# Peptides against a protein of PDB entry 8OXM: the designs that were tried, part 175

Target 1, 371 residues: chain A of PDB entry 8OXM
Amino acid sequence: FKAEFRLAGGVNLPKIIDCVGSDGKERRQLVKGRDDLRQDAVMQQVFQMCNTLLQRNTETRKRKLTICTYKVVPLSQRSGVLEWCTGTVPIGEFLVNNEDGAHKRYRPNDFSAFQCQKKMMEVQKKSFEEKYEVFMDVCQNFQPVFRYFCMEKFLDPAIWFEKRLAYTRSVATSSIVGYILGLGDRHVQNILINEQSAELVHIDLGVAFEQGKILPTPETVPFRLTRDIVDGMGITGVEGVFRRCCEKTMEVMRNSQETLLTIVEVLLYDPLFDWTMNPLKALYLQQRPEDETELHPTLNADDQECKRNLSDIDQSFNKVAERVLMRLQEKLKGVEEGTVLSVGGQVNLLIQQAIDPKNLSRLFPGWKAWV

## One batch from the design tools (peptide; made by RFdiffusion4, then SolubleMPNN)

Design b2_p19_2_s2 (from b2_p19_2, 8 letters changed)
Fold by OpenDDE base, seed 3:
Formats: sequence, C-alpha cells, structure tokens
Structure b2_p19_2_s2 (fold): chain B 371 residues (1-371), chain A 19 residues (1-19)
Amino acid sequence: as target 1 above (371 residues)
Amino acid sequence: MLTPTQKATIAELEAILNE
C-alpha cells in the first residue's frame, strides 16, 4: 500500500488508498470501517451469476446485457475493501450538485434541488393525496436534464448514439435483475454512471429481497425509473430499446428459475449473511440528513442482545426466508398480484409501477423520486 | 485458510482502518 490515504467523507470516514499490485499496476481502493460489506460481496456474486446466464443466451449476449460489478473483499463484520470505481460519478452528483449540477446549469429557472427536497419533506407525514399534489408541482417545476450527460461526454454523434444505447441497456438489465433480487435503496447516490462506457454501477446493496418494503416509509417501485433516468435514454424513453432489453433479461431470468432459486436459497440460509432489515438499519437509511456531515453515533448493535430465545428468532427467520423464496419463485413464474403474466405483460406492469407518480410520491424524500 | 500474504494484507488494511 502507499503510505498516504484520502478520506472519502461521511460518518464512517472511509479511506481511499492506492495499492501497487504484483503486476506493478496502481489500483485505487476504498477501505470502509464500521460497515458490513458481506451483503455487497454476496450480491456481486449473484450479479456475476446473472451475467453468466445473460452471456449464455444469444439474444442477451448480442445486446451486451450485463450488470457492472466491482470487487468486494469483506475483512470483518464491520470492515472491508471495495474496488474504487474509477471514472464513475454518482448520478446525483451530476444531476443535483448544489454548485454545478446539470439541473442548475440547463434549467436555471426551475426549482432548486433544495426547494424540491424542502417541499417533499414538508408533506412527508401528510396524506398520500397531499404528497401526490406536491410531487406533481415539484415535477412540473423540475424538468429532466439527464440527456445532457451523454451529450457533454460524447461529442461524436456515432459515439453518442452507441453510449446512449449502452446506458439504456445497462438501466434495463440492472432494473430487471434488481427487481428479481428485490434490490432497494436505489437513491441517486447509490447509482454511479461510468463516464467512458455510460453504463451504471449499482453500489450499497444492503437492501435486498424486498426488505425496502418493510422500511418505515416502504418502497413502492420495483426499481429506479424516474424522469431523469428515462431522459438519459433519449427521445424513445422506455419504449423500444429499454422495453426489449427488459423483456430479454426477464426471459433469461425466468428460464433460469431453478438455478436462481438454488443460489438464493443457499444465500438466505447462510448464517454469515444477514440480509434481514433491522430497526437500526431502517433508521439509518431514512434519517440520513442530506449532508453526510452529521456524526450519528453508530449505536453499537452489541448492546441490544435482548435474550429473545434463539429458537423463536430462528423460527421467525426461517418463515421470512421461506416467504422470500416463495416470492422469488412467483416473480420467476411471472406471478404478479395472483395473476400469471407473459414476459411482456410482466415487464409492462413493472415499467408502469416504476413510472407511476402515485408510487413515486409515496417514497421517502431522501430517495429523490422527482430526479 | 488465508495464505500468509493474505494475512499480512489484512493486517495492513486493519492498521490503515485504525489510524
């Protein structure tokens, strides 16, 4: 390792280190303390398996449908090393950075990101009707700009077109695989975009198997398909390339049902893999101030050894694991709300659920559903 | 089982985390 490190900021003070490999190449790494990276490591393995399935299918291989993965090395229950995603930026940093965000640059007369956040925070405890009305007002006065990402980065028209297709394919693949795995917490800081490939990198995989639905403010969308995400696809939006890539990904997932169920079953019953939502994690996810600067003391999880009988915890865990497996099997059969859907019908339902402003208005304000 | 090199790398990373 080099003797120098940089702080990445945030409560856990993650350290950016440079490592020299045995090949003489320098590699930047993010070392996290006070964070359990085991879930990220497990989810990366599942994504690698999904990529293997997608590469075996001719139609998904021709479309280069892949989920971007990064290396995770868990060191302990509270520490690990991440591959630093060099040449990536959080979509939130590009879109809604307070100083130089694309919304401010391209839409200077729209509401500021702060005004949007404030309006949605004011109605957070209000009715769904009041949330919907304010969300529609915010959306009217905060128009999407993510089309400009590819326009700024790729000046050649042929390259620009290819990169917009790569982006659209990346969104489609990650959306469908994310839905199958029940991946949550898809806020604008947990999705990176590669400045060279225009592909998405999903980070912080700590909300999986639909555990986002049991948050104090439950997640109401299957994946992030907000107005800026759609705007990045260009004039066709969710139609054409995106829809076809979702359908082809869903077809591969459904045809791989036995393999996916077997893998997820092994993971759900792994005693080293804590995927369940706990109250402290729920509070941490939905009480984050936008400014990562406030030192919330990590309440040591060690002090709430409430001696619940190990047997009652294990029985409750097994029932939750069984329910997750049953729901995964339903998704892979195309069962939605008790109805068996075709691949096209299922993908259409998921797209409609993800873009529905009634669903988006109900999300936690920190998810920034108007972006 | 971790190799001696992997154990040394982990110890260096743990030291970096504790600094």
Scores: peptide ipSAE 0.021, ipTM 0.496, DockQ to the pose 0.028
Fold by OpenDDE base, seed 4:
Structure b2_p19_2_s2 (fold): chain B 371 residues (1-371), chain A 19 residues (1-19)
Amino acid sequence: as target 1 above (371 residues)
Amino acid sequence: MLTPTQKATIAELEAILNE
C-alpha cells in the first residue's frame, strides 16, 4: 500500500488508500473501520445475481437496466475494504452538504437543510397529523433542485437527455430490486451518483429484508423516491420512463421467483450473515445528533416502549427468516395487502406509497425525507 | 483458508485502520 491516506469524512472516518496490485495497477480503496462489511458484500452478490437476471431478459437488457455494484472485501466483523467509487458523489453532498449545496445555490431563500431538520425533529414524537403538516410546510419552503445535477454535469443537450434517462433507469432498477430485497429508504449519504454515467450506487447496505420496518421509527416507504430523487428525472417525474423501467424490472423479478427465493433462503440461513436488526444497530441507525454526547451506557427507563415492540420480536431466528421468505414470495407473486396485483398495479402501488407525503412525513427525520 | 500473502495484506490493512 502507499503510506499516504485520505479521510473520506463521516462518523466512522473511513480511510482512502492507494494500492499497487501484483499487476502493477494502482487501485484506490476505501478502508472502513468500526463497520461490518459482510452484509454489504452479500448484498453486492445478490445485486450481481439480479443483474444477471436483468441481462438475460431482452426488454431489460435493451434498456440497460442494472444496479451498480462495487467490490467489497470484509476483513473482520468491524473492518473491510471497499472499491473506491471513483467519480461518484453522495446525493446528500450535492444537495445539502456545505454552503455550496445545490439547495443553497439554486434556492437561497428556501429553508436551510438545518432549519428543515430542526422543524422535523421538533415534531418527531408528535401525531402523524402534526408531522404531516410540518412536513408539508418544510416541503413548500424547501423545493427540489436535483434536476440541476445533470444540467451542471452535461452541458450538451443530447448528452444531458441521455444521462437523465440513464439516471431515471438507474433509480427504477435500484428501487424495484431494493424493494424485492427489502432495502427500504436509503439515507441521502448512502446513495452515490456517478458524475459520468448519472447512475446510482447504493452503499452501506446494513438494512435489508424489511428490517427497516422494525426500527424505533418504522420505515413507511418501499424505497427512496423523495422529491429530489423525482426531480432528477425531469418534467415527467415518475411517469413514462421511470414507470416503464420499474414494470420491466418487476416483470423480471417476478418471473425469476424460484431463483430469487433460493438465493435469499441460502443467505438468510447463512450463520456468517447477520441480517437481523438488533437494538444496538437500531439505535445507531436512528441516533439523534444530540445523543452523540451521551454514549454513557445509562439504560434510561424511557426505552421501555421501544423494548416492548422489540420483545414481540423474540421469535426464534428461524421464524423471522420464514416470515422474510414468505413476504419475499408475496412480493414476487404481486401480493400486496392480501391482494394479487398485476405488475403494473404493483408498481403503481409502490410508486404511490413511496411518493405519498403522509408516508414520507412519518420517516425518521435523520433520513431527510424532504430531500 | 487465507494465503500467507492475504494474511499479510489483512494485517497491513488492520494496521492502517488503527493509525
Scores: peptide ipSAE 0.024, ipTM 0.548, DockQ to the pose 0.031; fails the geometry check
Fold by OpenDDE base, seed 2:
Structure b2_p19_2_s2 (fold): chain B 371 residues (1-371), chain A 19 residues (1-19)
Amino acid sequence: as target 1 above (371 residues)
Amino acid sequence: MLTPTQKATIAELEAILNE
């Protein structure tokens, strides 16, 4: 490794290091401490499998439907190396992280990102009706601008059109596969966009198998399809390319039911793969920005020494795993709310759920559902 | 099983994390 490192920022202060491979090639790596990268590594393997299924199908192959993957090397239960996603930016950094964000640049008279967050935090403990009213006020005064990403990065009109298409396909593929796997915590910092390909890279895969639904503020959307995500698709929004790519992805997933169930079953019963939500992880994910000063969650692996009878833990774990597998089987059969839907019907329901301002208004304010 | 080279790389990375 090179002797110099850079800080990537954030609470865990991940270190960006440069390493020279045996091939003499320099590669940038992100080294995370106090973070369990095993779940990310497992989810990347599942994404690679999904990509293999999508490449075998003629209709998804013709559409170039893929999930962007990155290399993960877990080192311990608390450390690992990530492939640095060179040439990517968090969508939140482009949109809202600073006064030079796209919202401030293109909509200078709208509410600031801080004003939006403050308004939603003030109603966090209020009724769903009060949350909805304030969310609608925020949305009215914070208009989407993500269309400008492709316009700024791709000046040639033909390239711009191709990249907007690649973006739309990436959103569709990751949304449907993410829904099937129950991927949560899709806030604006956990979604990167590649500045060259316009494809999305989903990072921090620590909320999977619908474990976001058991958070203190439960997740209410199947995937991130917020107004800025839709704005990046251009004038057609969710209609046309996005919908068709979702349908073709869902068709491949449903037709691969046996393979997906078998793989997820092996993963859920792997004793080395902790996918369950714990209280400390839940607290960390839904911590208030004002509370950042006191709770360093030292995820001390030592607090597992509460000798609860191994039998009761195993029985509770098995019941949760069975429920996850049953729900996965339902999704792959097109069973939603006790009704069997066609691929088009299921995709339509998921799109409607993801864009519903009532669902979006109920999310944790840190998820930034107005972005 | 990790190779001796992989173990040495892990120890180097753990040292970098603790700096």
Scores: peptide ipSAE 0.021, ipTM 0.503, DockQ to the pose 0.030
Fold by OpenDDE base, seed 5:
Structure b2_p19_2_s2 (fold): chain B 371 residues (1-371), chain A 19 residues (1-19)
Amino acid sequence: as target 1 above (371 residues)
Amino acid sequence: MLTPTQKATIAELEAILNE
């Protein structure tokens, strides 16, 4: 390895290292400490299977619908190596970087990212009505700018148009696949954008199978379709290309029900795959920036094994796994709120839920629903 | 089973994580 490393931002301070392979090629790697990358590795395998299904279908293949994947090599229960997505940036870094973020550059008279976060943190413990009012004020004074990503990176108009289309397709594919798998924690640092392809890379896949709904502040949206995400699609927004790509992705997922259920069933009952939300993980994901100082992870996981009989733990686990499989089957049948929907009806409902400012205002402030 | 080279690479990565 090279002796120099760079810190990637985040609580666990992952290290970007350069290594020379036995083939003489330099490769960048992200080394994560204190993270169990087994869930990421499993979810990447599920994404590869979804990509295989999308490539088999003529309509999704013609549209180049794919979810971007990266290589994950778990090293231990607390460490692993990720393929560093060279030429990617977190959408949060581009949009809301403190010094040179796109919001500051293009909208210097709007609220700062810090002012928006502060306003939403002040109402975090308030009513849904108060959260909605403050969220609408924040949104009025923090206008979307993500259209400028493609304009900055792609100066040729024909390339710009192609890359904006690639972005829109990537958002659609990842949104529907993410919804089917119940992928949560889609904050602006967990979504990377490729500076060459304009495709999204979803990272930190530790909230899956709708486990985001059992967080202290429950997730209220099926995927990230915030104002900046929509602004990156251009003038048509969610209409036309995005909607059609969602519908074609959903059609492939629904027509692959037996395959998807069989795969997820094997994963849910794998004793090596801990997908369940535990209280410590829930606290970590919704930790306040002010509380970063006190949670030394010196809470040994060992002490709060309250002797719940192994039988009661196993019975509780099996009941959660059965509910996850049942809900996955419902999604793949188009069952929403007890009603069977067409592909177009289901996709429309999901889009409306994802863009609803009432749902967005209820999210944890760290999710940054105004971005 | 990990090869001796893979074990050495893991130990080097673990050292980099602990710096």
Scores: peptide ipSAE 0.021, ipTM 0.494, DockQ to the pose 0.031

Design b2_p19_2_s3 (from b2_p19_2, 7 letters changed)
Fold by OpenDDE base, seed 2:
Structure b2_p19_2_s3 (fold): chain B 371 residues (1-371), chain A 19 residues (1-19)
Amino acid sequence: as target 1 above (371 residues)
Amino acid sequence: SLTNTQKAIVEGLEAILKE
C-alpha cells in the first residue's frame, strides 16, 4: 500500500489507495470504511455464477451476455477493499454531477440537475398524481443525452457501433439478473460505465431480494431503465437488441430455476449474510441531502443487545426468507401478478414497468428517475 | 479473503454448477 490516499466524493468519504501487487503492478483500491462489503462480496459470487450459466447456453454465449464483476475483499463487517473499477465512471458523474455534465453541455437550456431534484423534492410528500405531473414537466425540460457517452469515447464508427452494442447487452443482462435477484438502490452513482468496454458495473449491492420494496418510499421499478439508460442504446431504444438480450437472459435464468433457488436458499440462511432491511439502513438510503449534516449513524454495535426472544426473531426471519424464495420461484416460473407469462411476455411486462412514468414518478427523488 | 463460510458457499455453488 502507498502511504498516500485520495478521498473519493460521497457521504462516506471512501479512501482510494494505491496497492502494489506481487506482480509489481499498481492497482487502485477503494476502501469503504462504513459499508458492509459482505453483501457486495456475496452478490459478486452470485453474478459469477449467473455468468457461468450464461456462458453454458449457446445463445447467451454468442451474444456475450455477462454481468460485470469486481473483486471485493471484506476486511471486517464494516470495512473492505473494493478492487477499484479502474477505467469506470459513475453514470451520474458523466450525466449530472458537475456543470460540465453531459446534460449541461448538450442541453444548456434544459433544467439543471438541481432544478429537477428540487421540483421532485417539493412534491415528495404529495399525491401520486402531483408527483406524476411534476415528473412529466421535469422530463419535458430535461431531455436524454447518454447517447453522447459512446460518441465522445469512441470516435471510430465501427468501434462506436460495437461499444453501443456492448452497452445494450450489459444493460439487458444486468437488468434481468438484477430483477431475478431483486436488486434495488440502482441510482446513478451505483451504476458505473467502463470507459473502454462500455459495459456497466453495478456497485453497492446492499439492497437485494426486493428489500427496496419495504423502504419508506418503496421501489416501483424492476431495474433502472430510465430515459438516459435507454438513450445510450441509440435509436432503437428498448427494441431489438435490448429486448432480445433480456429474453435470452430470462430464458437461461428460468431454465436454471433449481440451481438459482438452491443458491439463494443457501445465501438467505447464511447467518453472516445480512440481506434484511433495517431502519438505520432505510434511513441512510433515503436520507435527504439537507439532513446529511446531523445523522452520522454511529451504528453502535451495542444496539443489537436487545434480547428479544431469539425464537421470535428466527421465526420472523424464516418467514421473510420463505417469502423471498417463493417470489423468486414465481419469477423463475414467469408468474407475474398471478399469471404465468412466456419469456417474451414476462420481459415485455418488466420493460413496461421499468419505463412507466407513473412508476418512475413514485421513486425516491434521490434515485433521480428523470436521468 | 472470503470467510470460510463464503468459501464453502462458493465451493458448494461451484459443485452444483459442475453437476
Scores: peptide ipSAE 0.009, ipTM 0.424, DockQ to the pose 0.021
Fold by OpenDDE base, seed 5:
Structure b2_p19_2_s3 (fold): chain B 371 residues (1-371), chain A 19 residues (1-19)
Amino acid sequence: as target 1 above (371 residues)
Amino acid sequence: SLTNTQKAIVEGLEAILKE
């Protein structure tokens, strides 16, 4: 084990540990804390299924549309090591590292990542109009730089172009599948990039089935399509390759409705798969950096036995599970806001929702919507 | 009825959830 660890984002402050195996290979291992390894393992299997569906379709197979998966190795009921793909980095570490982040290197006269976060935290309790104005000021003084990731890692122009396409395809596939599954908490530390493939690896999959919408600050975007995410695609942005890959992914998901519904139904009613948002998890996900010091892990989940009768808990759970299944069925039919959309219409709506500065300005400041 | 692929996925998920 190397003595150096990096913090990944998410609920249990997972530690990235560099390990040298007995085979002399360096392996990055994420040591997650207590509770989330089962949720991640389940969601990795759902991603493997989605990859199987995408590989069966000729159009998605030709485009190599896949979600990057990682192997979950449970070490105990309370600890496990995620075997990370060697050579992954959080996009947040590349972009907004305090010492040598790409924003500081390429845009030294812009606002610092800390100044941006401070400005958005100051307006966190303000109106949506005031949040929007401050978000637009932050965005004007914090210009995207993620195009430089591929330029730094891939010096050969032909390789650079191929890797930029691989990145764009990875964003498209993960965005659409993430939307169908209702993945939340897509902050810059929960998205890794592979330094060799330029593909994204989504981690910390504990906010699923649109449970991000019931957070104290509700999630307002279907997936992360922020300015840096778009800048990594190059000059075409969300047009051309990204849009076409989203449409082809959505087409496969909609044509696989029965398979997806059946699997999600099994997961929602599995008593071992805790997908529901609880108040403690909600508080943890939206803690202020200043409040991280006081939450000793001594809040036993046991003490808020609110004596809601077991029957009322079960009835409330079943109603939430039914609502999740209904909403999944709507997405897979292309039903948005009571209207049936074509694949192109649905993908267009999702892109517009994800890039809308009004939606982005309403997100929790810890999500870093300006990055 | 679950397809053979759906059964294999459910069995794989059940195996992971039991570990």
Scores: peptide ipSAE 0.005, ipTM 0.366, DockQ to the pose 0.023
Fold by OpenDDE base, seed 4:
Structure b2_p19_2_s3 (fold): chain B 371 residues (1-371), chain A 19 residues (1-19)
Amino acid sequence: as target 1 above (371 residues)
Amino acid sequence: SLTNTQKAIVEGLEAILKE
């Protein structure tokens, strides 16, 4: 390890450390000192398996549909080394980083990110109707700019077009795999974009198996498909390439039902996997100031001094595991709201749910559903 | 490096994916 480190930002002040491997290659490592990386490590393994399934299928292989993975080495319950995704930036950093953010640069007369946040926080405890009205006002005065990412990074028109397609495919694959695994809406700081490939890297996988639905403000979207996410796809938006890549990914996931169920079962019963979000943990995560990169602190089971008898914990654990597996099985069968859908029908429903401004307006304002 | 449990999980899952 080099003696020098850089700060990656955020409240947990993760340290970027350069290390020389036994192969003589220099690699950047992010050292998280306050987060349990065990869940991230487990989810990266699931993503690798999903990638294996996607590579076996001819249609997904031809499209190069993959979820980007990073190496995670948990060192302790509160520390780990991850291979820092070199040449990546958080989409939130590109979009809404103070005065240098793309929204400020391209839309200087729109509302500031702070004004948008303030307006949505003011209505957080209001009716769904009031939330929707304010969300629509925010959206009208905060127009999407993520199209400019590829335009800034890829000046050659042919490269630009190829990278926009790579982005669109990456969003599609990560959205469907993320939905199957119940990752839900991903905070804009927890989605990295690769500045060379235009592919997305999802980090901080602390919310899985639809735990977002049990948050104090329940999640109302299956994945992040906000206006900026869509704007990055270009003029076709969610139609054409995105939809087809979602359908082909969903086909592979549904055809791999038994494998995916077995994987998730093994992971749910892994004592190293904190798949249960405590309501207090969920409340704490939604009470964090937004300037705190929502690096989900896995509150160790030790902070759960709620002396539930070990027997009540085990019975509650098994019931939640069974519910997670049952819901996963429903998704993999195309069961949505008690109806069996085709792959195209299921993907269509998920896209419509994810882009519905009524659903987006109901999200926790800290997730910045207007970005 | 995966934990021994994570290795056993990956090995078991790789076995299931190879049958």
Scores: peptide ipSAE 0.000, ipTM 0.346, DockQ to the pose 0.020
Fold by OpenDDE base, seed 3:
Structure b2_p19_2_s3 (fold): chain B 371 residues (1-371), chain A 19 residues (1-19)
Amino acid sequence: as target 1 above (371 residues)
Amino acid sequence: SLTNTQKAIVEGLEAILKE
């Protein structure tokens, strides 16, 4: 370990440490404190398995469909070492950085990221109709710019085209795999882009198995397919390459149903894998900037009330786990809203749900659905 | 080190992936 550490930004002030491997290579490591990295570690194993399935299939292998993974070493229930994704940037940092974000650089006459957030926060407790109207006004005055990421990084036209293709494939693979696993909390800081490969790296995998639907503001989209995500695909948008890559990924997932169910079953019943949403986690994920002042961790809330009958908690847990498995089986059969869909029909429904401004307008403002 | 459960999961995964 080098004696020097850098602070990454954020409330938990994660420490970036440089480690020299046994191979003599320096690797940056993110030491995350207070966060349960076990969820990330487990989800990375599931992603590695999904990648193995995708590599076995000729059509997905030819398309190089993979979900980017990172190494997680859980050290304790509250600490771990992440292999820092060197050469990645959060998409939110590129798009909506306050000083030099791409929206400000390319669209200086549009609303600022702060103005957009403020407008959506003002209507957070309002009707769905009022949220939709304000979201449409925000979207009209905040036009997508993520096409410029590949244009800035890849000046050679042939390289630019290949990188835009790699990006589109990465979005497709991660969207479908993420949907199957019920991955939530896909805000612009939890999605990194690799500056060399243009592939996405999904981090903070703590909201899985559709637990985002039981948040105080429920998640209404199957994955992040916002206007900037689509703009990064270029002129074809969600049509052509993206759709075909989603369909081929979904085909492999559906054809691997038994394997996926068996793996998820083992994970859901692992007593070390706390995938369930708890009220404190829900508050943390959807905390308002105004509410930051009062959460002094009063260490002294007595462990007394957690003695609710272990039997009733266990039965409730088992019923939730069974429901998650049943819903996973439905997805892998193409059952959506009680109807069996083809791969193309299912992928089409998911794309339409993900791009629907009515669904996007209902998301928590911190998710930044206008980006 | 992976827990014994995590090892069993990995071994089970490796077994399923060898069939």
Scores: peptide ipSAE 0.007, ipTM 0.408, DockQ to the pose 0.020

